Peptides against a protein of PDB entry 1EMU. Designs and how they scored, part 31

Target 1, 132 residues: chain A of PDB entry 1EMU
Amino acid sequence: PPYLKWAESLHSLLDDQDGISLFRTFLKQEGCADLLDFWFACTGFRKLEPCDSNEEKRLKLARAIYRKYILDNNGIVSRQTKPATKSFIKGCIMKQLIDPAMFDQAQTEIQATMEENTYPSFLKSDIYLEYT

## One batch from the design tools (peptide; made by RFdiffusion4, then SolubleMPNN)

Design b2_p13_6_s4 (from b2_p13_6, 4 letters changed)
Fold by OpenDDE base, seed 2:
Structure b2_p13_6_s4 (fold): chain B 132 residues (1-132), chain A 13 residues (1-13)
Amino acid sequence: as target 1 above (132 residues)
Amino acid sequence: SIEDEILEELLSE
């Protein structure tokens, strides 16, 4: 069943709508849902290829991601990203250099955080175990 | 999808 694949890799969990739903519920209870939300925000942002028709949208989205997750010093994403990474993102926003890959390093760091902490904890959670 | 939902929320802010 799919839930066994979820235990094999975080990637498998994040490719399954049911898996995402359960994982997000777990993260909300742990007060760290922003980790997953930021991860998806970065993925969605990277998919938006630069062009005249979406330039304004991309800038708006980049600024929103920055303000919500990076600028908030009390947020878990900010606490789990390196100062140099946050400074780079700030620089991109200030210079309006909105490259599709501008959040890649931050996404990598947040993914590592999930891999090392929240994902293993999820597999031991009542939410996951009750589902199995 | 969750990805679309998150992006829409961000764009509405």
Scores: peptide ipSAE 0.768, ipTM 0.964, DockQ to the pose 0.858
Fold by OpenDDE base, seed 5:
Structure b2_p13_6_s4 (fold): chain B 132 residues (1-132), chain A 13 residues (1-13)
Amino acid sequence: as target 1 above (132 residues)
Amino acid sequence: SIEDEILEELLSE
């Protein structure tokens, strides 16, 4: 069943609608939902092809991601990303150099945080265990 | 999808 695949990899969990729902509920209870939301925001942003018609949308989205997750020093995403990574993103925003991959390093760092902490905890949580 | 919902929320801010 799908829930067994969720335990095999984080990617399997994040590719499953039910898995995402349960994991997000768990993260909200732990006050860490921004980790997952940021991860999806980065993925969605990267999928937007740079072109004249998307320029305004991409810039607005990049700025929103930056303001919500990176600029907030008290946020969990900011605390779990390295200063150099945040500095790079800030530079991109200031220079308006909005490359599709500009959040890749930050996404990698947040993914590592989930892999090492919240994802294993989720697999031991009542939410997951009761689902199985 | 959750991805779309998150992006829509961000774009509405």
Scores: peptide ipSAE 0.767, ipTM 0.964, DockQ to the pose 0.859
Fold by OpenDDE base, seed 1:
Structure b2_p13_6_s4 (fold): chain B 132 residues (1-132), chain A 13 residues (1-13)
Amino acid sequence: as target 1 above (132 residues)
Amino acid sequence: SIEDEILEELLSE
């Protein structure tokens, strides 16, 4: 069953809508749902192909991601991303150089945070265990 | 999807 695959890798969990739903519920209870939300925001942003028709949308989205997750010094995403990474993102925003990969390093760092902490905790949570 | 929901929320801000 899918829930067994979720325990094998974070990738398997994040590739399953039911798994994502349960994991996100868990993260909300832990006060760190922004980790997952940011991860998906980065993925979605990267999927937007840069072109004339997407320029406004991409800039708007990049700014929103920056303001919500990076600029917020009290946010968990900000706390779990390195200063150099955040500075790079800020620079991209200020210079309006909106490369599809501009959040890649931050996403990697947040993914590592989940791998090391929240994902293992999820597999031990009542939410996951009761589902199984 | 969750991804789409998150993006839509961000774009509405």
Scores: peptide ipSAE 0.769, ipTM 0.964, DockQ to the pose 0.842
Fold by OpenDDE base, seed 3:
Structure b2_p13_6_s4 (fold): chain B 132 residues (1-132), chain A 13 residues (1-13)
Amino acid sequence: as target 1 above (132 residues)
Amino acid sequence: SIEDEILEELLSE
């Protein structure tokens, strides 16, 4: 069943809507749902290719991601991203250089945080174990 | 999808 694949890799979990839903519920209980939300925001942002029809949407989305997750020093995403990474993103926003890959490093760092902490904890959680 | 939901929330701010 799919839940066994979720335990094999975070990638498998994040590629399954049911898995994502359970994981997000767990993260909310742990007060760190922003990790997953940011990860998906980055993925969705990267999918928006630069073009006339996407220009306004991409700029708005980039600014929203920055304000919500990077600029907030009290947020878990900000605490789990390196200063140089946050500085780079800030630079992109200020210069309006909105490259599809501008959040890639931050996404990688947040993914590592989940891999090392919340993902293993999820696999030990009542939410996951009761689902199995 | 959850991804779409998150993007919609961000774009509606």
Scores: peptide ipSAE 0.762, ipTM 0.963, DockQ to the pose 0.785

Design b2_p13_7_s1 (from b2_p13_7, 4 letters changed)
Fold by OpenDDE base, seed 3:
Structure b2_p13_7_s1 (fold): chain B 132 residues (1-132), chain A 13 residues (1-13)
Amino acid sequence: as target 1 above (132 residues)
Amino acid sequence: DELLEELIEEAIS
């Protein structure tokens, strides 16, 4: 069953809508749902191919991601991303150089945070165990 | 936040 695959890798969990739903519920209880939301925001952003018609939209999205997750010093995403990474993102926003990959490093760092902490905890949680 | 919600939804789909 899919729940066994979820325990094999975070990738398998994040590739399953049921898995995502349960994991997000768990993260909300832990006060760190922003980790997952940011991760998916980065994924969605990278999928947007730059073109003349979506340039303004991509800039607005980049700014929104930056303001919500990076600029907020009290946020878990900000606390779990390195200063150099945040500085790079800020630079892209200020210069309006909006490359599809501009959040890749931050996404990697947040993914590592989930791998090391929240994902293992999820597999030990009542939410996951009751589902099995 | 609405823009972000749409972006996340698209990524999950």
Scores: peptide ipSAE 0.584, ipTM 0.939, DockQ to the pose 0.952
Fold by OpenDDE base, seed 5:
Structure b2_p13_7_s1 (fold): chain B 132 residues (1-132), chain A 13 residues (1-13)
Amino acid sequence: as target 1 above (132 residues)
Amino acid sequence: DELLEELIEEAIS
C-alpha cells in the first residue's frame, strides 16, 4: 500500500496527495508547515518557463516567496536556510534576475531539514501510525 | 498570500 512507500522515501510521500495531506497536518501541529509549503512553492516556481508574457508574474511570485519565507527572520524556513543562500535570493530579487532555479539551493536545504527531522518524526507520529 | 496558495496548489496537483 502507498503508506509503506511513504516510509521508504520522502519523495514517495510528497508524490502522494494523501501522504501530503497527512504530512502537512503533522507539520501544522509541529508549527512548521511552512517547510512543506515553501518546498512546493519552489517546485511550482521552477516549473514556470520564463517568457515575455509571464515575466511580471514570475517576478511577483519570486518576491512573494522571498517576502513570505526568506525575509522573515523569525520564520522556520529562514532559520533553516544558510545566510549565503538567502543573500543570493535577495540579490536575485534586487537585480530582478529571476531564473527558474533561483530557489533550488534553498529548496535543497529545506528538503534536507525535512529529511533529517520532520519526516522521520512523522513516521513515528500518531497521525501516520493510526493511518497504517 | 493568494498567489503563493495558487502556486502551491498547482505544484501539489
Scores: peptide ipSAE 0.594, ipTM 0.941, DockQ to the pose 0.943
Fold by OpenDDE base, seed 4:
Structure b2_p13_7_s1 (fold): chain B 132 residues (1-132), chain A 13 residues (1-13)
Amino acid sequence: as target 1 above (132 residues)
Amino acid sequence: DELLEELIEEAIS
C-alpha cells in the first residue's frame, strides 16, 4: 500500500495527495506546516515559464513567497535557511531578477530539514501509525 | 494569500 512507500522515501510521500494531507496535518500540529507549504510554493513557482506577459505576476509571487517565508525571522523557514541563501533571494527581489530557479537553494535546504527532522518524526507519529 | 494558495494547490496537483 502507498503508506509503506511513504516510509521508504520523502519523495513518495510528497507524490501522494493522501500522504501530503497527513504529513501537513502532522506538521501543523508541530507548528511547522510552513516547511511543506514553502516547498510546494517553490515547486509551483519553478514550473511557471517566464515570459513578457507574466513577468509582473511572477514578480508578485516571488515577493509573496519572500515576504511570507524568508523575511519572517520568526518563521521556521527563515530559521532553517542559510543567511547567504536568504540574501541571494532578497537580492533577486530587489533587482527584480526573477529566475525560475531563484528559490532552488532554499527549497533544497528546507527539504533537507524535512528529511532530517520532521519526516522521520512523522513516521513515528500517532497520526501515521494509526493510519497504517 | 490567495496567490500562494493557488500556487501551492497547483504544485500538489
Scores: peptide ipSAE 0.584, ipTM 0.939, DockQ to the pose 0.932
Fold by OpenDDE base, seed 2:
Structure b2_p13_7_s1 (fold): chain B 132 residues (1-132), chain A 13 residues (1-13)
Amino acid sequence: as target 1 above (132 residues)
Amino acid sequence: DELLEELIEEAIS
């Protein structure tokens, strides 16, 4: 069943809508749902291919991601990203150099955080175990 | 943020 695949890799969990739903519920209880939301925001942003018609939208989205997750010093995403990574993103925003990959390093760091902490904890949680 | 919510939802789908 799918729930067994979720225990094999985080990728399998994040590729399943039911898995995402349960994982997000768990993260909300832990006060760290922003980790997952940021991860998907980065994925969605990278999928937007630059063109003349979406240039302004992409800039607005990049600014929104930056303001919500990176600039907030009290946020878990900000605390789990390296200063150099955050400064790079800030630089891109200030210079309006909005490359689709501008959040890749931050996404990698947040993914590592989930892999090392929240994902293993989820597999031991009542939410996951009751589902099995 | 509505823009971010749409972006996230699209990424999940």
Scores: peptide ipSAE 0.588, ipTM 0.940, DockQ to the pose 0.944

Design b2_p13_7_s2 (from b2_p13_7, 5 letters changed)
Fold by OpenDDE base, seed 1:
Structure b2_p13_7_s2 (fold): chain B 132 residues (1-132), chain A 13 residues (1-13)
Amino acid sequence: as target 1 above (132 residues)
Amino acid sequence: DELLQELIEEAIA
């Protein structure tokens, strides 16, 4: 069953809508749902192929991601991303150089945070265990 | 937030 695959890899969990839902619920209880939301925001952003017609939209999205998760120094995403990574993103925003991969490093760092902390805890949580 | 929410939802789908 899918829930067993969730325990084998974070990737499997994040590829399953039920898994995502449960994991996000858990993260909300832990006060760190922004980790997952940011991760998906980065994924969604990277999927947007840049073109003349969506340049303004992509810039707005990049700014939104930046302001929501990176600029907030008290936010968990900001705390779990390296200064150089945040500085790079800020630079992209300021220069309006919006590459689809501009959030990749930040996403990697947040993914590592989840792998090391919240994901293992989720597998030990009542939310997950009651589902199984 | 609206655009951001749509972005996340699309990524999850």
Scores: peptide ipSAE 0.626, ipTM 0.944, DockQ to the pose 0.962
Fold by OpenDDE base, seed 3:
Structure b2_p13_7_s2 (fold): chain B 132 residues (1-132), chain A 13 residues (1-13)
Amino acid sequence: as target 1 above (132 residues)
Amino acid sequence: DELLQELIEEAIA
């Protein structure tokens, strides 16, 4: 069953909508749903191929991601991303150099945070265990 | 927030 695959890798969990739903519920209880939301925001952003028709939208999205997750010093995403990574993103925003990969490093760091902390905790949670 | 929500939903789909 899919829930066994979720325990094998975070990737398997994030590729399953039921897994995502349960994991997000768990993260909300832990006060760190922003980790997952940011991760998917980065994924969605990277999928947007730059073109003349979406430049304004891509810039707006990049700014929104930056303001919500990077500038919020009290936020878990900000606390779990390195200063150099945040500075790079800020630079991209200020220079309006909006590359699809501009959030890749931040996404990697947040993924590592989930791998090391919240994902293992999820597999020990009542939410996951009751689902099995 | 609405734009981000749409972006996230699209990424999950």
Scores: peptide ipSAE 0.618, ipTM 0.943, DockQ to the pose 0.953
Fold by OpenDDE base, seed 2:
Structure b2_p13_7_s2 (fold): chain B 132 residues (1-132), chain A 13 residues (1-13)
Amino acid sequence: as target 1 above (132 residues)
Amino acid sequence: DELLQELIEEAIA
């Protein structure tokens, strides 16, 4: 069953809508749902191919991601990203150099945080165990 | 944020 695959890799969990739903519920209870939301925001942003018609939209989205997750020093994403990574993103925003990959390093760091902490905890949680 | 919510939902789908 799918729930067994979720225990094999975070990728399997994040590739399943039921898995995502349960994991997000768990993260909300832990006060760190922003980790997952940021991860998907980065994925969604990278999928947007730059073109003349979406340049303004992409800039607005990049700014929104930056303001919500990176600029907030009290946020879990900000606390789990390196200063150099946050500085790079700020630079991209200030210079309006909005490359699809501009959040890749931050996404990698947040993914590592989930892999090392929240994902293992989820597999031990009542939410996951009761689902099995 | 509506823009971010839409972006996230599209990424999940």
Scores: peptide ipSAE 0.618, ipTM 0.944, DockQ to the pose 0.942
Fold by OpenDDE base, seed 4:
Structure b2_p13_7_s2 (fold): chain B 132 residues (1-132), chain A 13 residues (1-13)
Amino acid sequence: as target 1 above (132 residues)
Amino acid sequence: DELLQELIEEAIA
């Protein structure tokens, strides 16, 4: 069953809507749902192909991601990203150089945080174990 | 943020 695959890799968990739902519920209870939301925001942003017609929208999205997750020094995403990574993103925003990959390093760092901490904890949680 | 919500939902889909 899918829940066994979720325990094999974070990738498998994040590729399953039921898995995502349970994991997000767990993260919300732990006060760190922003980790997952940011991860998906980065994925969605990277998938947007730059063109003249969506330049303004992409800039608005980048700014929104930046303001919500990176600029907020009290947020878990900000605390779990490296200063150099945050500075790079800030630079992109200020210069309005909005490359699809501008959040890649931050996403990688947040993914590592999940791999090392919240994902293992999720697999030990009542939410996951009761689902099995 | 509606824009972010839409972005996330599209990424999950």
Scores: peptide ipSAE 0.619, ipTM 0.944, DockQ to the pose 0.948

Design b2_p13_7_s3 (from b2_p13_7, 4 letters changed)
Fold by OpenDDE base, seed 5:
Structure b2_p13_7_s3 (fold): chain B 132 residues (1-132), chain A 13 residues (1-13)
Amino acid sequence: as target 1 above (132 residues)
Amino acid sequence: DELLEELIKEAEE
């Protein structure tokens, strides 16, 4: 069953709507749902093919991601990303160099945070165990 | 941010 696959990899969990729902509920209780939202924001952003018609939209999205998660010094995403990574993103925003991969390093760092902390905790949570 | 919310929602689907 899918819930067993969730225990094998974080990606299997994040590829399942039920898994996402349960994991989000858990993260909200832990006060760290922004980790998941940021991860999906980065994924969605990377999938946007840059072109003349969506340049403004991509810039606005990049700024929104930056302001919401990176610039917020009190946010968990900001606390779990390295200064050099945040500085790079800031530079991209300031220079308006909006490459689809500009958030990749930050996403990697947040993914590592989830895999090393919240994801294992989720698998031990009442939410997950009662679902199984 | 509405655009950001839509981006996240789309990525989850």
Scores: peptide ipSAE 0.485, ipTM 0.924, DockQ to the pose 0.954
Fold by OpenDDE base, seed 1:
Structure b2_p13_7_s3 (fold): chain B 132 residues (1-132), chain A 13 residues (1-13)
Amino acid sequence: as target 1 above (132 residues)
Amino acid sequence: DELLEELIKEAEE
């Protein structure tokens, strides 16, 4: 069953809508839902192919992601991303150079945070175990 | 991915 695949890798969990839903519920209880929301925001942003017609929209979205997750010094995402990474993102925003990959390093760092802590904890949680 | 789209919308808020 899919829930066994979720325990094999975080990737498998994040590829399953039910897995994502349960994991997000767990993260909310831990006060860390922003980790997953940011991760998906980065993925979604990267999928937006830059073109003349969506340049303004992409910039707006990048700014929103930046302000919500990176600029918030008290947020879990900000605390789990390196200063150089945040500085790079800030630079992109200020220069209005919005490459699809501008959040990649931050996403990698947040993914590592989940791999090292929240994902293993989820597999030991009542939410996951009761589902199995 | 519908859930992904919702998360993107939340990021815009």
Scores: peptide ipSAE 0.036, ipTM 0.696, DockQ to the pose 0.131
Fold by OpenDDE base, seed 3:
Structure b2_p13_7_s3 (fold): chain B 132 residues (1-132), chain A 13 residues (1-13)
Amino acid sequence: as target 1 above (132 residues)
Amino acid sequence: DELLEELIKEAEE
């Protein structure tokens, strides 16, 4: 069953709608749902191929991601990303150089945070265990 | 942040 695959890899969990839902519920209880939302925001952003018709949209999205998750010093994403990574993103925003990969390093760092802490904790949580 | 919410939603699908 899918829930067993979720325990094998975070990728499997994040590729399943039910898995995402349960994981988000868990993260909300832990006060760190922004980790998941940021991760998906980065994924979605990278999938937007730059073109003349979406230039403004991509810039707005990049700014929104930056303001919500990177600039917020009290946020879990900000606390779990390295200063150099945040500085790079800031630079991209300020220069309006919006490469699809501009959030890749930050996403990697947040993914590592989930892998090392929240994901293992989720697999031991009542939410997951009651689902199984 | 409506665009951001949509972005996240689409990424999850």
Scores: peptide ipSAE 0.463, ipTM 0.920, DockQ to the pose 0.964
Fold by OpenDDE base, seed 4:
Structure b2_p13_7_s3 (fold): chain B 132 residues (1-132), chain A 13 residues (1-13)
Amino acid sequence: as target 1 above (132 residues)
Amino acid sequence: DELLEELIKEAEE
């Protein structure tokens, strides 16, 4: 069953709508749902191909991601990203140089946080175990 | 932010 695959890799969990839903519920209870939302935001942003017609839209999206997750010093994403990574993102925003990969390092760091902390905890949670 | 929310939801699908 799919839930066994979820226990084998975070990737499998994030590829499954039910898995995402349960994991997000767990993260919300832990006060860190922003980790997952940021991760998906980065993925979605990277998928947007830059062109002249969507430049302003992409800039607005980048700014929104930056303001919501990176700039917020009280946020879990900000606390789990390295200063150099956040500075790079800030630089991109300030220079209005919006490369599709500008959030990649931050996404990697947040993914590592999930892999090392929240994902293992999820697999031990009542939410996951009751689903099995 | 509507655009951000849409982006997140689209990425989850």
Scores: peptide ipSAE 0.173, ipTM 0.816, DockQ to the pose 0.952

Design b2_p13_7_s4 (from b2_p13_7, 4 letters changed)
Fold by OpenDDE base, seed 4:
Structure b2_p13_7_s4 (fold): chain B 132 residues (1-132), chain A 13 residues (1-13)
Amino acid sequence: as target 1 above (132 residues)
Amino acid sequence: DELLEELIEEAIA
């Protein structure tokens, strides 16, 4: 069953809507749902092909991601991203150089945080174990 | 943020 695949890799968990739902519920209870939301925001942003017609929208999205997750020094995403990574993103925003990959390093760092901490904890949680 | 919500939902889909 899918829940066994979720325990094999974070990738498998994040590729399953039921898995995502349970994991997000767990993260919300732990006060760190922003980790997952940011991860998906980065994924969605990278998928947007830059063109003249969506330049303004992409800039608005980048700014929104930046303001919500990176600029907020009290947020878990900000605390779990490296200063150099945050500075790079800030630079992109300020210069309005909005490359689809501008959040890649931050996403990688947040993914590592989940891999090392919240994902293993999720697999030991009542939410996951009761689902099995 | 509605834009972010839409972005996230599209990424999950």
Scores: peptide ipSAE 0.598, ipTM 0.940, DockQ to the pose 0.950
Fold by OpenDDE base, seed 3:
Structure b2_p13_7_s4 (fold): chain B 132 residues (1-132), chain A 13 residues (1-13)
Amino acid sequence: as target 1 above (132 residues)
Amino acid sequence: DELLEELIEEAIA
């Protein structure tokens, strides 16, 4: 069953809508839902191929991601991303150099945070265990 | 926030 695959890798969990739903519910209880939301925001952003028709939208999205997750010093995403990573993103925003991969490093760091902390905790949670 | 929500939903789909 899919829930066994979720325990094998975070990737398997994030590729399953039921897994995502349960994991997000768990993260909300832990006050860490922004980790997952940011991760998917980065994924969605990277999928947007730059073109003349979406430049304004891509810039707006990049700014929104930056303001919500990077500038919020009290936020978990900000606390779990390195200063150099945040500075790079800020630079991209200020220079309006909006590359699809501009959030890749931040996404990697947040993924590592989930791998090391919230994902293992999820597999020990009542939410996951009751689902099995 | 609405734009981000749409972006996240698209990424999950």
Scores: peptide ipSAE 0.607, ipTM 0.941, DockQ to the pose 0.954
Fold by OpenDDE base, seed 5:
Order: C-alpha cells, then sequence, then structure tokens
Structure b2_p13_7_s4 (fold): chain B 132 residues (1-132), chain A 13 residues (1-13)
C-alpha cells in the first residue's frame, strides 16, 4: 500500500495527496507547516516558464515567497536556510533577476531539514501509525 | 497570501 512507500522515501510521500495531507497535518501540530508549503511554492515557481506575458506575475510570486518565508527572521524557513542562500534570493529580488531556479538552493536546504527531522518524526507519529 | 496559496495548490496537484 502507498503508506509503505511513504516510509521508503520523502519523495514518495510528497507524490501522494493522502501522504501530503497527513504530513501537513503533522507539521501543523509541530508548528512547522511552512517547511512543506515553502517546498511546494518553490516547486510551483520553478515550473513557471519565463515569458513576456508572465514576467510581472513571476516577479510578484517571487516577492511573495521572499517576504513570507525568507524575510521573516522568526520563521522556520528563514531559520533553516543559510545566510548566503537568503542573501542570494534577496539579491535576485532587488535586481529583478527572476530565474526559475532562484529558490532551488533554499528548497534543497529545507528539504534536507525535513529529511533529517520532521519526516522521520512523522513516521513515528500517531498520525502516521494510526493510518497504517 | 492568495497568490502563494494558488501556487502551492497547483504544485500539489
Amino acid sequence: as target 1 above (132 residues)
Amino acid sequence: DELLEELIEEAIA
């Protein structure tokens, strides 16, 4: 069943809507749902192909991601991303150089945080175990 | 943020 695949890799968990739902519920209880939301925001942003017609939209989205997750020094995403990574993103925003991959390093760092902490904890949680 | 919510929802789907 899918829940067994969730235990094999975070990727499998994040590819399953039921898995995402349960994991997000768990993260909310832990006060760190922003980790997952940021991860998906980065994924969604990267999928947007730059063109003349969506330039303004992409800039607005990049600014929104930056303001919500990177600029907030008290946020978990900001705390779990390296200063150099945040500085790079800030630079992109200020220069209005909005490459689809501008959040890749930050996403990688947040993914590592989930892999090392929240994902293993989720597999030990009542939410996951009761589902199995 | 409504824009972010839409972006996240699209990424999950």
Scores: peptide ipSAE 0.611, ipTM 0.942, DockQ to the pose 0.946
Fold by OpenDDE base, seed 1:
Structure b2_p13_7_s4 (fold): chain B 132 residues (1-132), chain A 13 residues (1-13)
Amino acid sequence: as target 1 above (132 residues)
Amino acid sequence: DELLEELIEEAIA
């Protein structure tokens, strides 16, 4: 069953809507749902192929991601991303150089945070265990 | 936030 695959890899969990829902619920209880939301925001952003017609939209999205998760120094995403990574993103925003991969490093760092902490805890949580 | 929410929803789908 899918829930067993969730325990084998974070990737499997994040590829399953039920898994995502449960994991996000858990993260909300832990006060760190922004980790997952940011991760998906980065994924969604990277999927947007840049073109002349969506340049303004992509810039707005990049700014939104930046302001929501990176600029907030008290936010968990900001705390779990390296200063150089945040500085790079800020630079992209300021220069309006919006590459689809501009959030990749930040996403990697947040993914590592989840792998090391919240994901293992989720597998030990009542939410997950009651589902199984 | 609306654009961001849509972005996340699309990524999850």
Scores: peptide ipSAE 0.610, ipTM 0.941, DockQ to the pose 0.963

